# Peptides against a protein of PDB entry 5ZKO: the designs that were tried, part 50

Target 1, 44 residues: chain A of PDB entry 5ZKO
Amino acid sequence: SASNPRKFSEKIALQKQRQAEETAAFEEVMMDIGSTRLQAQKLR

## One batch from the design tools (peptide; made by RFdiffusion4, then SolubleMPNN)

Design b2_p18_4_s3 (from b2_p18_4, 12 letters changed)
Fold by OpenDDE base, seed 2:
Formats: sequence, structure tokens, C-alpha cells
Structure b2_p18_4_s3 (fold): chain B 44 residues (1-44), chain C 44 residues (1-44), chain A 18 residues (1-18)
Amino acid sequence: as target 1 above (44 residues)
Amino acid sequence: as target 1 above (44 residues)
Amino acid sequence: SLEAEIARLKEEQELAAK
């Protein structure tokens, strides 16, 4: 069936957005870990 | 506050899982597009 | 790149719809 090219572009755009959001969430976790590690090192 | 190294490892593991799931979802979308394209080409 | 592949797929689908 003629799945509209616009529907595919929309699906791709949505998936790219979700991937970017997951990447941002991962970076936030890594920043928190880095900050905590730095704080722990300063207390030693 | 002493965020347990175990808590950070769990957060990292969860984020890696989410990223893998989003990647798999993206690959599925791309496969659907590829299949549709192949079908459209066969009908020409 | 993934972006280039997406762009190619979009263009090809547009051509198929005409």
C-alpha cells in the first residue's frame, strides 16, 4: 500500500528526535558522575 | 552526597539499554522504508 | 553518513510517488 513518503519522513524525524533525547539524557548522567567524582576527589 | 558507584553503574546500564532500543527502532523504520522502496521498484 | 542515507531515501520515495 502507498505509504505516503511524508509518513516515512515523519517516522525518521521522530526517531532522530528520540535518539537525540536519549543521547542528551546519557550525557547528563555522565556529567553528574563526573561532578560527583570531582567532588569526592576534592574531599580527599 | 555519596551516590553509590553501584547507582551510577545502574544509571549507565539503563541509558545504554535505552540507546540500544532507540537504535533498534530506527533500524526497523529504515528497513520498512527500504522494503517499501524495493516493492515500489518491483512494481515499475 | 546516516543523514545522507536518509536524504537519499527521502528523494527516492518522492520520485516514486510521482
Scores: peptide ipSAE 0.105, ipTM 0.617, DockQ to the pose 0.022
Fold by OpenDDE base, seed 3:
Structure b2_p18_4_s3 (fold): chain B 44 residues (1-44), chain C 44 residues (1-44), chain A 18 residues (1-18)
Amino acid sequence: as target 1 above (44 residues)
Amino acid sequence: as target 1 above (44 residues)
Amino acid sequence: SLEAEIARLKEEQELAAK
């Protein structure tokens, strides 16, 4: 079967984008936790 | 506000699971590329 | 790196398509 390098490239690019989006979502969760901790410390 | 460590832990766990799923999907894409390459070599 | 491996695989697929 003819190799379709463009299709592979597109699949890789899409998957890299999804990984970056999930990483950003994780960082947002960690920021929310950090902000909550900082607020709790300010009130003490 | 009272820290809700269980809720934070759940959010982190969910996000870690999503990252693992995206990593597995990436590995599947790479395996497909590798398998296609191997098949092309066998036909030569 | 993963990027280097992707680049290598892309190059090899292009070579196979010629």
Scores: peptide ipSAE 0.110, ipTM 0.615, DockQ to the pose 0.033
Fold by OpenDDE base, seed 1:
Structure b2_p18_4_s3 (fold): chain B 44 residues (1-44), chain C 44 residues (1-44), chain A 18 residues (1-18)
Amino acid sequence: as target 1 above (44 residues)
Amino acid sequence: as target 1 above (44 residues)
Amino acid sequence: SLEAEIARLKEEQELAAK
């Protein structure tokens, strides 16, 4: 089939976006854990 | 609130799974690009 | 690594919950 560079570029861009979104979601979870840890330490 | 280590672990595990799935999807896209490129080269 | 940091944070949270 004709190489559709535009279509490939779109797919790559979409995957990069998804990876960034998943990274952001991970960072949010890690922040929650870190905040909980800090709170626990302050109570000691 | 009570630190729920299990809930954090579950969230992290889920995020790791999602990251792996997105990586696999990216690899599939890259394979398609590579295969298309190889096909185009064979026709030259 | 990210995996090492996750493992550390999980352990620390478990210790804090005990």
Scores: peptide ipSAE 0.097, ipTM 0.611, DockQ to the pose 0.022
Fold by OpenDDE base, seed 4:
Structure b2_p18_4_s3 (fold): chain B 44 residues (1-44), chain C 44 residues (1-44), chain A 18 residues (1-18)
Amino acid sequence: as target 1 above (44 residues)
Amino acid sequence: as target 1 above (44 residues)
Amino acid sequence: SLEAEIARLKEEQELAAK
C-alpha cells in the first residue's frame, strides 16, 4: 500500500530523533561533569 | 569522595549502552523496511 | 526518565564538588 512508505519514513524519523536525544543527553552529562571539575579547581 | 568517580564512570557506561541500543533499534527498523520492500517486489 | 537521570548526575556532581 502507498501508505507504507509514509509510515516507514515516520519510523525512520522517530528513530533518528531518539538517537539525537541520546547524543545530546550524553554531551550534557559530560559538559556538566567538566564544569564541576573546573569549578572545583578554581576554588582551590 | 573517592566513590564519585566510580559513579560517574557507571553513568557514562550506561549512556553509552543506551546509544548502542538506539543504534541497534535503528538498524532493525531499516532491515525490516528493506525486507518488506523486497517482498513486495517479489510479489509483483 | 532520561531527564531524571541527568538531574541525578548533576546533583551527584554538586555533592562531589563540596
Scores: peptide ipSAE 0.101, ipTM 0.625, DockQ to the pose 0.189

Design b2_p18_4_s4 (from b2_p18_4, 13 letters changed)
Fold by OpenDDE base, seed 5:
Structure b2_p18_4_s4 (fold): chain B 44 residues (1-44), chain C 44 residues (1-44), chain A 18 residues (1-18)
Amino acid sequence: as target 1 above (44 residues)
Amino acid sequence: as target 1 above (44 residues)
Amino acid sequence: DLEARIARLKAEQEAARK
């Protein structure tokens, strides 16, 4: 009976990791866009 | 030159969609755990 | 490279749905 709680906690932990990875990927996208805009402004 | 802004907006939109999908998956996991706990309590 | 990164994000999204 104790195996189910452990499996649930493992599923929650894996899903939290995925959410953190997606957030990090979003931040990286925004940094790339910001850097590109800054470079374009310097070239004007 | 106008292609870059469109590509940036598309990239942001895709990443926001992924974040929403990961959030929905988390909510589903939590609902499954909640349902299982409720069932276990009823069987006690 | 923004195009390469968009392509990767699309591929990861498709893989996550399978």
Scores: peptide ipSAE 0.148, ipTM 0.624, DockQ to the pose 0.023
Fold by OpenDDE base, seed 3:
Structure b2_p18_4_s4 (fold): chain B 44 residues (1-44), chain C 44 residues (1-44), chain A 18 residues (1-18)
Amino acid sequence: as target 1 above (44 residues)
Amino acid sequence: as target 1 above (44 residues)
Amino acid sequence: DLEARIARLKAEQEAARK
């Protein structure tokens, strides 16, 4: 019976880690877009 | 010049899709936990 | 290169579904 709460916590922790990795990937995409935009503005 | 906005929009759209998939996976985990908890309560 | 990064993100997304 006590094993279930621990397994639930492990599942939640793993999924939180995946969501954090996806958020970091999104931030990297936005940074790359921002950098490209800034470079294009500097060339004008 | 016009290709950049389209590429940016495509990047954002793909990342939003990944985030939606991760959210769906999280909801599935929470549903599984909820179902298991409900089953354990029914057996008491 | 935005196109290379898009391709990588697509590959990672496909791998995450397996």
Scores: peptide ipSAE 0.151, ipTM 0.627, DockQ to the pose 0.023
Fold by OpenDDE base, seed 2:
Structure b2_p18_4_s4 (fold): chain B 44 residues (1-44), chain C 44 residues (1-44), chain A 18 residues (1-18)
Amino acid sequence: as target 1 above (44 residues)
Amino acid sequence: as target 1 above (44 residues)
Amino acid sequence: DLEARIARLKAEQEAARK
């Protein structure tokens, strides 16, 4: 079946969105670690 | 609660794994598109 | 809470594999 170029673009777009969401989740984790580390340093 | 450095490293490791899995999924999508494009070109 | 966030990330990872 002729995989319509529109279906390819949709697959790529959905995967790019997923990658962006995973990157945002990583940044959130790093921010939480950073804030916790800063708090721990202030309590020392 | 002292966020154990081990918990931070685990968080980072898990998120890196997710990012790698999402990258692999993207590569699979691109491979499928590439193969389909090659097939479509052969049928022209 | 860091532990809750790890648990969520693990659950999301498992869901992404299904």
Scores: peptide ipSAE 0.158, ipTM 0.633, DockQ to the pose 0.023; fails the geometry check
Fold by OpenDDE base, seed 1:
Structure b2_p18_4_s4 (fold): chain B 44 residues (1-44), chain C 44 residues (1-44), chain A 18 residues (1-18)
Amino acid sequence: as target 1 above (44 residues)
Amino acid sequence: as target 1 above (44 residues)
Amino acid sequence: DLEARIARLKAEQEAARK
């Protein structure tokens, strides 16, 4: 059925979106860690 | 506080775990697509 | 707050499994 390729594409697109969101969350975590380290250094 | 490095490491570890789980989910999607394609070819 | 962010990330992870 011609509908199968569309469903596959949708599944891939959804999963890519989730991966991108997780990557963005990781970058935010790393930024927070970096900022906190910088602040801690300024206080020493 | 000595607890800060541990908290940072935990945050990174948790986020890496999420990324790994999302990757595994992607691989499962790709396997399903591949299997479906193979089955469709066998029926042609 | 790092702890609050960790808690949020854990909650999001649990939601992503559903």
Scores: peptide ipSAE 0.154, ipTM 0.633, DockQ to the pose 0.023

Design b2_p18_5_s1 (from b2_p18_5, 10 letters changed)
Fold by OpenDDE base, seed 1:
Structure b2_p18_5_s1 (fold): chain B 44 residues (1-44), chain C 44 residues (1-44), chain A 18 residues (1-18)
Amino acid sequence: as target 1 above (44 residues)
Amino acid sequence: as target 1 above (44 residues)
Amino acid sequence: EEEERARKAALEEALKFG
């Protein structure tokens, strides 16, 4: 049932984009934590 | 190496929460699409 | 998706306690 398929697809695409952005933000946080840990280890 | 583990955990927890919220939003969109489709079918 | 979550969790643990 093709009820407004383009609009539905648009909603899905927008949500997928948001999820991808949050994933990228998570990866950035993890990289920052890793870098901080590495720096702390070098100072021991 | 437990360098500021609580603060790191807090950052991670916040990002995980955000990801969960976006997942819930996606599920809501999909449910709305499904409901709309069902309603359209009933009207045929 | 579960595999990705597992990898992220493993990285999380490694960063906390490594």
Scores: peptide ipSAE 0.213, ipTM 0.696, DockQ to the pose 0.042; fails the geometry check
Fold by OpenDDE base, seed 5:
Structure b2_p18_5_s1 (fold): chain B 44 residues (1-44), chain C 44 residues (1-44), chain A 18 residues (1-18)
Amino acid sequence: as target 1 above (44 residues)
Amino acid sequence: as target 1 above (44 residues)
Amino acid sequence: EEEERARKAALEEALKFG
């Protein structure tokens, strides 16, 4: 029984978007760490 | 070269927590969808 | 999803102690 399938799809899509945004934020953190590490190596 | 490993770990831990919270939110959405579906079946 | 988690963990360790 598919009641409000469009609304369900919207809820799922929004949640998937938020998870993707959190993944992007994680990748940004890792880039910052990597950059910091590289800079530390160069300053030695 | 490990400069500021504690601060790196802190940043990563915070980001992992955020991702876990988004996963929990997704699971809640799926529960709501499941409950709605079940109710629709009962009303038929 | 488990594979992605493992990749992230490996990258994490490499950045901290590499």
Scores: peptide ipSAE 0.214, ipTM 0.697, DockQ to the pose 0.043
Fold by OpenDDE base, seed 2:
Structure b2_p18_5_s1 (fold): chain B 44 residues (1-44), chain C 44 residues (1-44), chain A 18 residues (1-18)
Amino acid sequence: as target 1 above (44 residues)
Amino acid sequence: as target 1 above (44 residues)
Amino acid sequence: EEEERARKAALEEALKFG
């Protein structure tokens, strides 16, 4: 079945959104780790 | 509470895995689009 | 891209200043 170009663009857009969300989640993890490290250092 | 470095490494590893999976999913979408385009061109 | 840059900057700030 001929895939509709509009459906392709939608799939690409949705996938890019998911990539951005995963990047944001990674940054959140790194921020939490960084904050924890800094707090631990301040307590030493 | 002192965050365990082992738990941090686990969180990072899991997040990197998720990023890789999302990248693979994106590549799959692009491959499907490419295949469909090629098929459509062959039919012309 | 600007949003990503802003988030990276915020991350860097959080790492430096807690």
Scores: peptide ipSAE 0.182, ipTM 0.696, DockQ to the pose 0.039
Fold by OpenDDE base, seed 3:
Structure b2_p18_5_s1 (fold): chain B 44 residues (1-44), chain C 44 residues (1-44), chain A 18 residues (1-18)
Amino acid sequence: as target 1 above (44 residues)
Amino acid sequence: as target 1 above (44 residues)
Amino acid sequence: EEEERARKAALEEALKFG
């Protein structure tokens, strides 16, 4: 039963993209924190 | 080495909340698709 | 997804206290 398969696939694809963007944002936060720690260590 | 642990934890917590919200949104999309398919099946 | 979540959690701990 494949009712509106194209519309469903589009909605899923868009949501997958959002999840990827939030994952990237998380990685950016962690990178910033890591960089801050590294800088603090180097300045001591 | 725990420089600015409170600020870091706050940033991480906020990002984790966003990820949870996006996961919930994905689950809602999948539920809607499932419900639509079920309704279509029942009407035949 | 679970593996990725675990990896991220481990990284979080390492960055806060390592």
Scores: peptide ipSAE 0.222, ipTM 0.701, DockQ to the pose 0.043; fails the geometry check

Design b2_p18_5_s2 (from b2_p18_5, 11 letters changed)
Fold by OpenDDE base, seed 1:
Structure b2_p18_5_s2 (fold): chain B 44 residues (1-44), chain C 44 residues (1-44), chain A 18 residues (1-18)
Amino acid sequence: as target 1 above (44 residues)
Amino acid sequence: as target 1 above (44 residues)
Amino acid sequence: EEARRAAEAALLEKLLFG
């Protein structure tokens, strides 16, 4: 297959974007659990 | 919000799965690049 | 970055189950 560096770079960039989005989603989950724990502690 | 540890664990597990899938996709892209390079070198 | 994600996951697990 003819090496298409531009196409490869596009694929890499897309993958990096997806990984960043998944990381952001994970951080949101972390924030939710942290906030829930904080709220639970305040109610004690 | 009532802490639902099971729901949080589900969300974390799902995120881990997504991260693994994205990593696999990235590895596939890298393999394609590597294979293309190898083929190009053989034709020299 | 993977190490950071792993640490974050471990922290979350401790928050949930620790």
Scores: peptide ipSAE 0.156, ipTM 0.658, DockQ to the pose 0.037
Fold by OpenDDE base, seed 3:
Structure b2_p18_5_s2 (fold): chain B 44 residues (1-44), chain C 44 residues (1-44), chain A 18 residues (1-18)
Amino acid sequence: as target 1 above (44 residues)
Amino acid sequence: as target 1 above (44 residues)
Amino acid sequence: EEARRAAEAALLEKLLFG
């Protein structure tokens, strides 16, 4: 089964998408922490 | 339901692990492409 | 992007444990 350049390009594109999604998820967690900190400051 | 620092730390740790796993998966794809290229060169 | 993620992670750690 010869490796198909088309198949590799699809795998790369899919992996780039996954990487972007994981980065977005990380940013969401950081935003939630930031929001919690801001809320705590407002209550002081 | 107050956001728990412990819960945030767990989420961050889990997200870091997922990020590392996705990076490793990307490196595996790139290595497979490189291996295929090397094999093609050997057959020339 | 990796440097940004590292900085964000470090900031989160400081926020949580600093």
Scores: peptide ipSAE 0.156, ipTM 0.654, DockQ to the pose 0.019; fails the geometry check
Fold by OpenDDE base, seed 5:
Structure b2_p18_5_s2 (fold): chain B 44 residues (1-44), chain C 44 residues (1-44), chain A 18 residues (1-18)
Amino acid sequence: as target 1 above (44 residues)
Amino acid sequence: as target 1 above (44 residues)
Amino acid sequence: EEARRAAEAALLEKLLFG
């Protein structure tokens, strides 16, 4: 079929990877916020 | 509080934007796949 | 997963500004 399923599967896989990376980046931001809060509390 | 909430909010907002962009990109890939499939079916 | 992320973001916002 002219739909080149292998190429589409590669595009999907790449996009899934990007989404996972963005999720990881979000989690990192949240971790930084949590850590900063904890540090601030310790200084009180 | 030393946690600079405004800066964190900006980081979160930026990350949310990135997530939305990745979602849109994924939807575009899926749309392309769907369109290609429809075209192939029409040619049959 | 998106719902989880949304919930986490909402929680963070609440923790930061609530």
Scores: peptide ipSAE 0.157, ipTM 0.656, DockQ to the pose 0.040; fails the geometry check
Fold by OpenDDE base, seed 4:
Structure b2_p18_5_s2 (fold): chain B 44 residues (1-44), chain C 44 residues (1-44), chain A 18 residues (1-18)
Amino acid sequence: as target 1 above (44 residues)
Amino acid sequence: as target 1 above (44 residues)
Amino acid sequence: EEARRAAEAALLEKLLFG
């Protein structure tokens, strides 16, 4: 494959974005669990 | 929301899988860059 | 970042199954 730094930089940037999005999604799952637990505790 | 540990367990498992897949994809990008560089160097 | 995610995952598991 021909070395195309621009294309590789774009790939890296896109992958970094995906990493961040997946991290955010994970944190959202954590928040959902936290809120559910908090609500359950308030109902008791 | 009702606390459903099974559903949350599934969510976390899926998210872990996504994290791993995105990490692997990133590493593949890095390997592609590395191989391209190596090939370019061999041609010089 | 990986360490943070690992810690969060561990916390989540503890919250769910601990």
Scores: peptide ipSAE 0.156, ipTM 0.659, DockQ to the pose 0.041

Design b2_p18_5_s3 (from b2_p18_5, 14 letters changed)
Fold by OpenDDE base, seed 2:
Structure b2_p18_5_s3 (fold): chain B 44 residues (1-44), chain C 44 residues (1-44), chain A 18 residues (1-18)
Amino acid sequence: as target 1 above (44 residues)
Amino acid sequence: as target 1 above (44 residues)
Amino acid sequence: RRKRRARKARLRRRLLFG
């Protein structure tokens, strides 16, 4: 289907949003790991 | 919660998988757009 | 790494819309 260029731009925008959300979630997990490691080091 | 390092690695692995899936979906959308453009150019 | 992926995505979009 020759989907309208506007539909393509919408799909790309949605995908970029998802990628940004996934990246934010990854960074959050990495910070949680870092914080947990720091706490564990302080308790030793 | 000091979630077990194994739980952190699992979260990271899951997030990397999601990012890979999102990247693949983006590349698919980009190929579809490219193919549609090529078809539209051939019909002109 | 993010900037390179964003640049590649921008280039692909330019090739597709440009």
Scores: peptide ipSAE 0.291, ipTM 0.598, DockQ to the pose 0.020; fails the geometry check
Fold by OpenDDE base, seed 4:
Structure b2_p18_5_s3 (fold): chain B 44 residues (1-44), chain C 44 residues (1-44), chain A 18 residues (1-18)
Amino acid sequence: as target 1 above (44 residues)
Amino acid sequence: as target 1 above (44 residues)
Amino acid sequence: RRKRRARKARLRRRLLFG
């Protein structure tokens, strides 16, 4: 099948977006952990 | 809120899984493009 | 992690210069 380069580019763009969203969500969780850890250290 | 370290670890694990799936899907699309390109080059 | 980044970089280079 003539892999329509436009359809491939669109699929890649969507995958990049999803990966960016997943990365952002991961970073948010890591920041929350970091903040919680800093708070726990301040309470000692 | 006592950020339950177990809940954070689970969220991180899920995000890592999703990111791995998104990466795999991206790699699949990239491989399909690569294969299509090789086919197009052979037809010239 | 490093191997996946290297694979992705190889695929990108193949698209650009292959």
Scores: peptide ipSAE 0.255, ipTM 0.592, DockQ to the pose 0.019; fails the geometry check
Fold by OpenDDE base, seed 5:
Structure b2_p18_5_s3 (fold): chain B 44 residues (1-44), chain C 44 residues (1-44), chain A 18 residues (1-18)
Amino acid sequence: as target 1 above (44 residues)
Amino acid sequence: as target 1 above (44 residues)
Amino acid sequence: RRKRRARKARLRRRLLFG
């Protein structure tokens, strides 16, 4: 089906949002590991 | 909670997979836009 | 990564030239 150019721009925007959310989730996990490592170092 | 380094590597692998899937979806949408544009140009 | 860049370049050319 000829999807309307407006619907394409919306799909691109949604995809960019999802990529940003996935990046944020990755950064959160990396920060949690960093924090855990710092805590483990302080307990030595 | 101290997330095990093994579980972290699995989370990174999963995140990379998701990013690859999102990229593939984006490329598909962009190809559809390109195809639609070609069709619209042929109809002129 | 190289194949993805090539795909993106092909897509851009298709969008520019129809």
Scores: peptide ipSAE 0.231, ipTM 0.569, DockQ to the pose 0.045; fails the geometry check
Fold by OpenDDE base, seed 3:
Structure b2_p18_5_s3 (fold): chain B 44 residues (1-44), chain C 44 residues (1-44), chain A 18 residues (1-18)
Amino acid sequence: as target 1 above (44 residues)
Amino acid sequence: as target 1 above (44 residues)
Amino acid sequence: RRKRRARKARLRRRLLFG
């Protein structure tokens, strides 16, 4: 594909950002689960 | 948060799927760049 | 996980030397 190298770099950057956001959202969910479990343990 | 453990597992599964899709899209873009470079090299 | 890591390594090599 004759796609401009600049357009490729932008696509890569956008995709890296999305992947980072997806990772952050996953980590947030995992932290919430972890904190909920810790709270439940404190109430025992 | 009193979120049902079932809902947490579903959220984790969905997030893992999304992260896999984002990774696949990134790999596809990177493969297209790589193939374009290989084609350009063959024409030299 | 291993297969994805191997694919990424192949992509990186292709970008550097392809």
Scores: peptide ipSAE 0.242, ipTM 0.582, DockQ to the pose 0.019

Design b2_p18_5_s4 (from b2_p18_5, 9 letters changed)
Fold by OpenDDE base, seed 2:
Structure b2_p18_5_s4 (fold): chain B 44 residues (1-44), chain C 44 residues (1-44), chain A 18 residues (1-18)
Amino acid sequence: as target 1 above (44 residues)
Amino acid sequence: as target 1 above (44 residues)
Amino acid sequence: KEEEEAKKAALLEELLFG
């Protein structure tokens, strides 16, 4: 099959974007947990 | 707000799963690229 | 992990465009 480097580069770029988005989502979850814990501690 | 450790643990677990799935998808892309390149090289 | 992924990406780019 004809190698299409541009198509492969596009696949890689898209996958990197998804990875970054999932990382950001994880960090958001962790931040929410941290905030909630801090609030809970203040109320104790 | 009442801290719900079980709910947070669930969020973390789900996010870890998504991270793993995205990693697997990336590895698949890389494998496809490798296979295609190998085939192209054989045809040269 | 991020560094590892960056290295993988860099290697791929080199393989594809080098």
Scores: peptide ipSAE 0.128, ipTM 0.647, DockQ to the pose 0.041; fails the geometry check
Fold by OpenDDE base, seed 1:
Structure b2_p18_5_s4 (fold): chain B 44 residues (1-44), chain C 44 residues (1-44), chain A 18 residues (1-18)
Amino acid sequence: as target 1 above (44 residues)
Amino acid sequence: as target 1 above (44 residues)
Amino acid sequence: KEEEEAKKAALLEELLFG
């Protein structure tokens, strides 16, 4: 079947969105680590 | 509570794994596009 | 992109183990 560029572009866009979401989740983890570290330092 | 480096490292590892999986999914999409394109060219 | 991810990972390692 002929390639449907619109469908392919949609698939690419969805995957880019997922990657962005996982990046954001990683950034949140990093923030948690930083915050916890700061809190631990304040308690010492 | 004291930071548990092991727990944080585990969270990071999981997020890295998810990012890798999404990257692999993206590569699969690109392969599909390339393969379909090649097939279409062969039929012309 | 890989360099950025590597820098983020390095920062995480420093935060976790530094």
Scores: peptide ipSAE 0.141, ipTM 0.654, DockQ to the pose 0.042; fails the geometry check
Fold by OpenDDE base, seed 3:
Structure b2_p18_5_s4 (fold): chain B 44 residues (1-44), chain C 44 residues (1-44), chain A 18 residues (1-18)
Amino acid sequence: as target 1 above (44 residues)
Amino acid sequence: as target 1 above (44 residues)
Amino acid sequence: KEEEEAKKAALLEELLFG
């Protein structure tokens, strides 16, 4: 099939977006953990 | 809610897996592009 | 970037299991 460079670029862009979203989700999880620990410490 | 460290670890592990999968998908896209380019060059 | 993610992961592990 004829390579459509525009379509490839779209695929790459989409994949980069997904990676960024997953990174953001990971950071959110870490923030939640940090907050939870801080709360637990305050309750002691 | 009581922090369940085990549950947090599970969330982190899952997120790491997702990141790895997205990276693999990105690499696959790039390989496809590379292969297509190589094929196009061979046809010239 | 990958190194940063690895560091984040290590920090999390330390926080959770240290």
Scores: peptide ipSAE 0.145, ipTM 0.658, DockQ to the pose 0.042; fails the geometry check
Fold by OpenDDE base, seed 4:
Structure b2_p18_5_s4 (fold): chain B 44 residues (1-44), chain C 44 residues (1-44), chain A 18 residues (1-18)
Amino acid sequence: as target 1 above (44 residues)
Amino acid sequence: as target 1 above (44 residues)
Amino acid sequence: KEEEEAKKAALLEELLFG
């Protein structure tokens, strides 16, 4: 199929969005771990 | 629920894997763009 | 970007195993 630059740019934009979403998910996990650690320290 | 460090480590490992998979998908798109560009140059 | 990810990973390891 003829390489449509618009199609490539769209795919790149979509992949950048996915990268950002996975980063956000990772940050959420880190926040949960941090909160758990703080709670554990308060209980000790 | 009691924060199980193993559960957090598992979640982190899963997120790292997803990050790597999305990076690989991005690299595939870039390779396709590069190949298309090379083909277009050969046709000119 | 890679350095940032490495720092995040190190922080996670410290939080989980430190």
Scores: peptide ipSAE 0.141, ipTM 0.652, DockQ to the pose 0.023; fails the geometry check

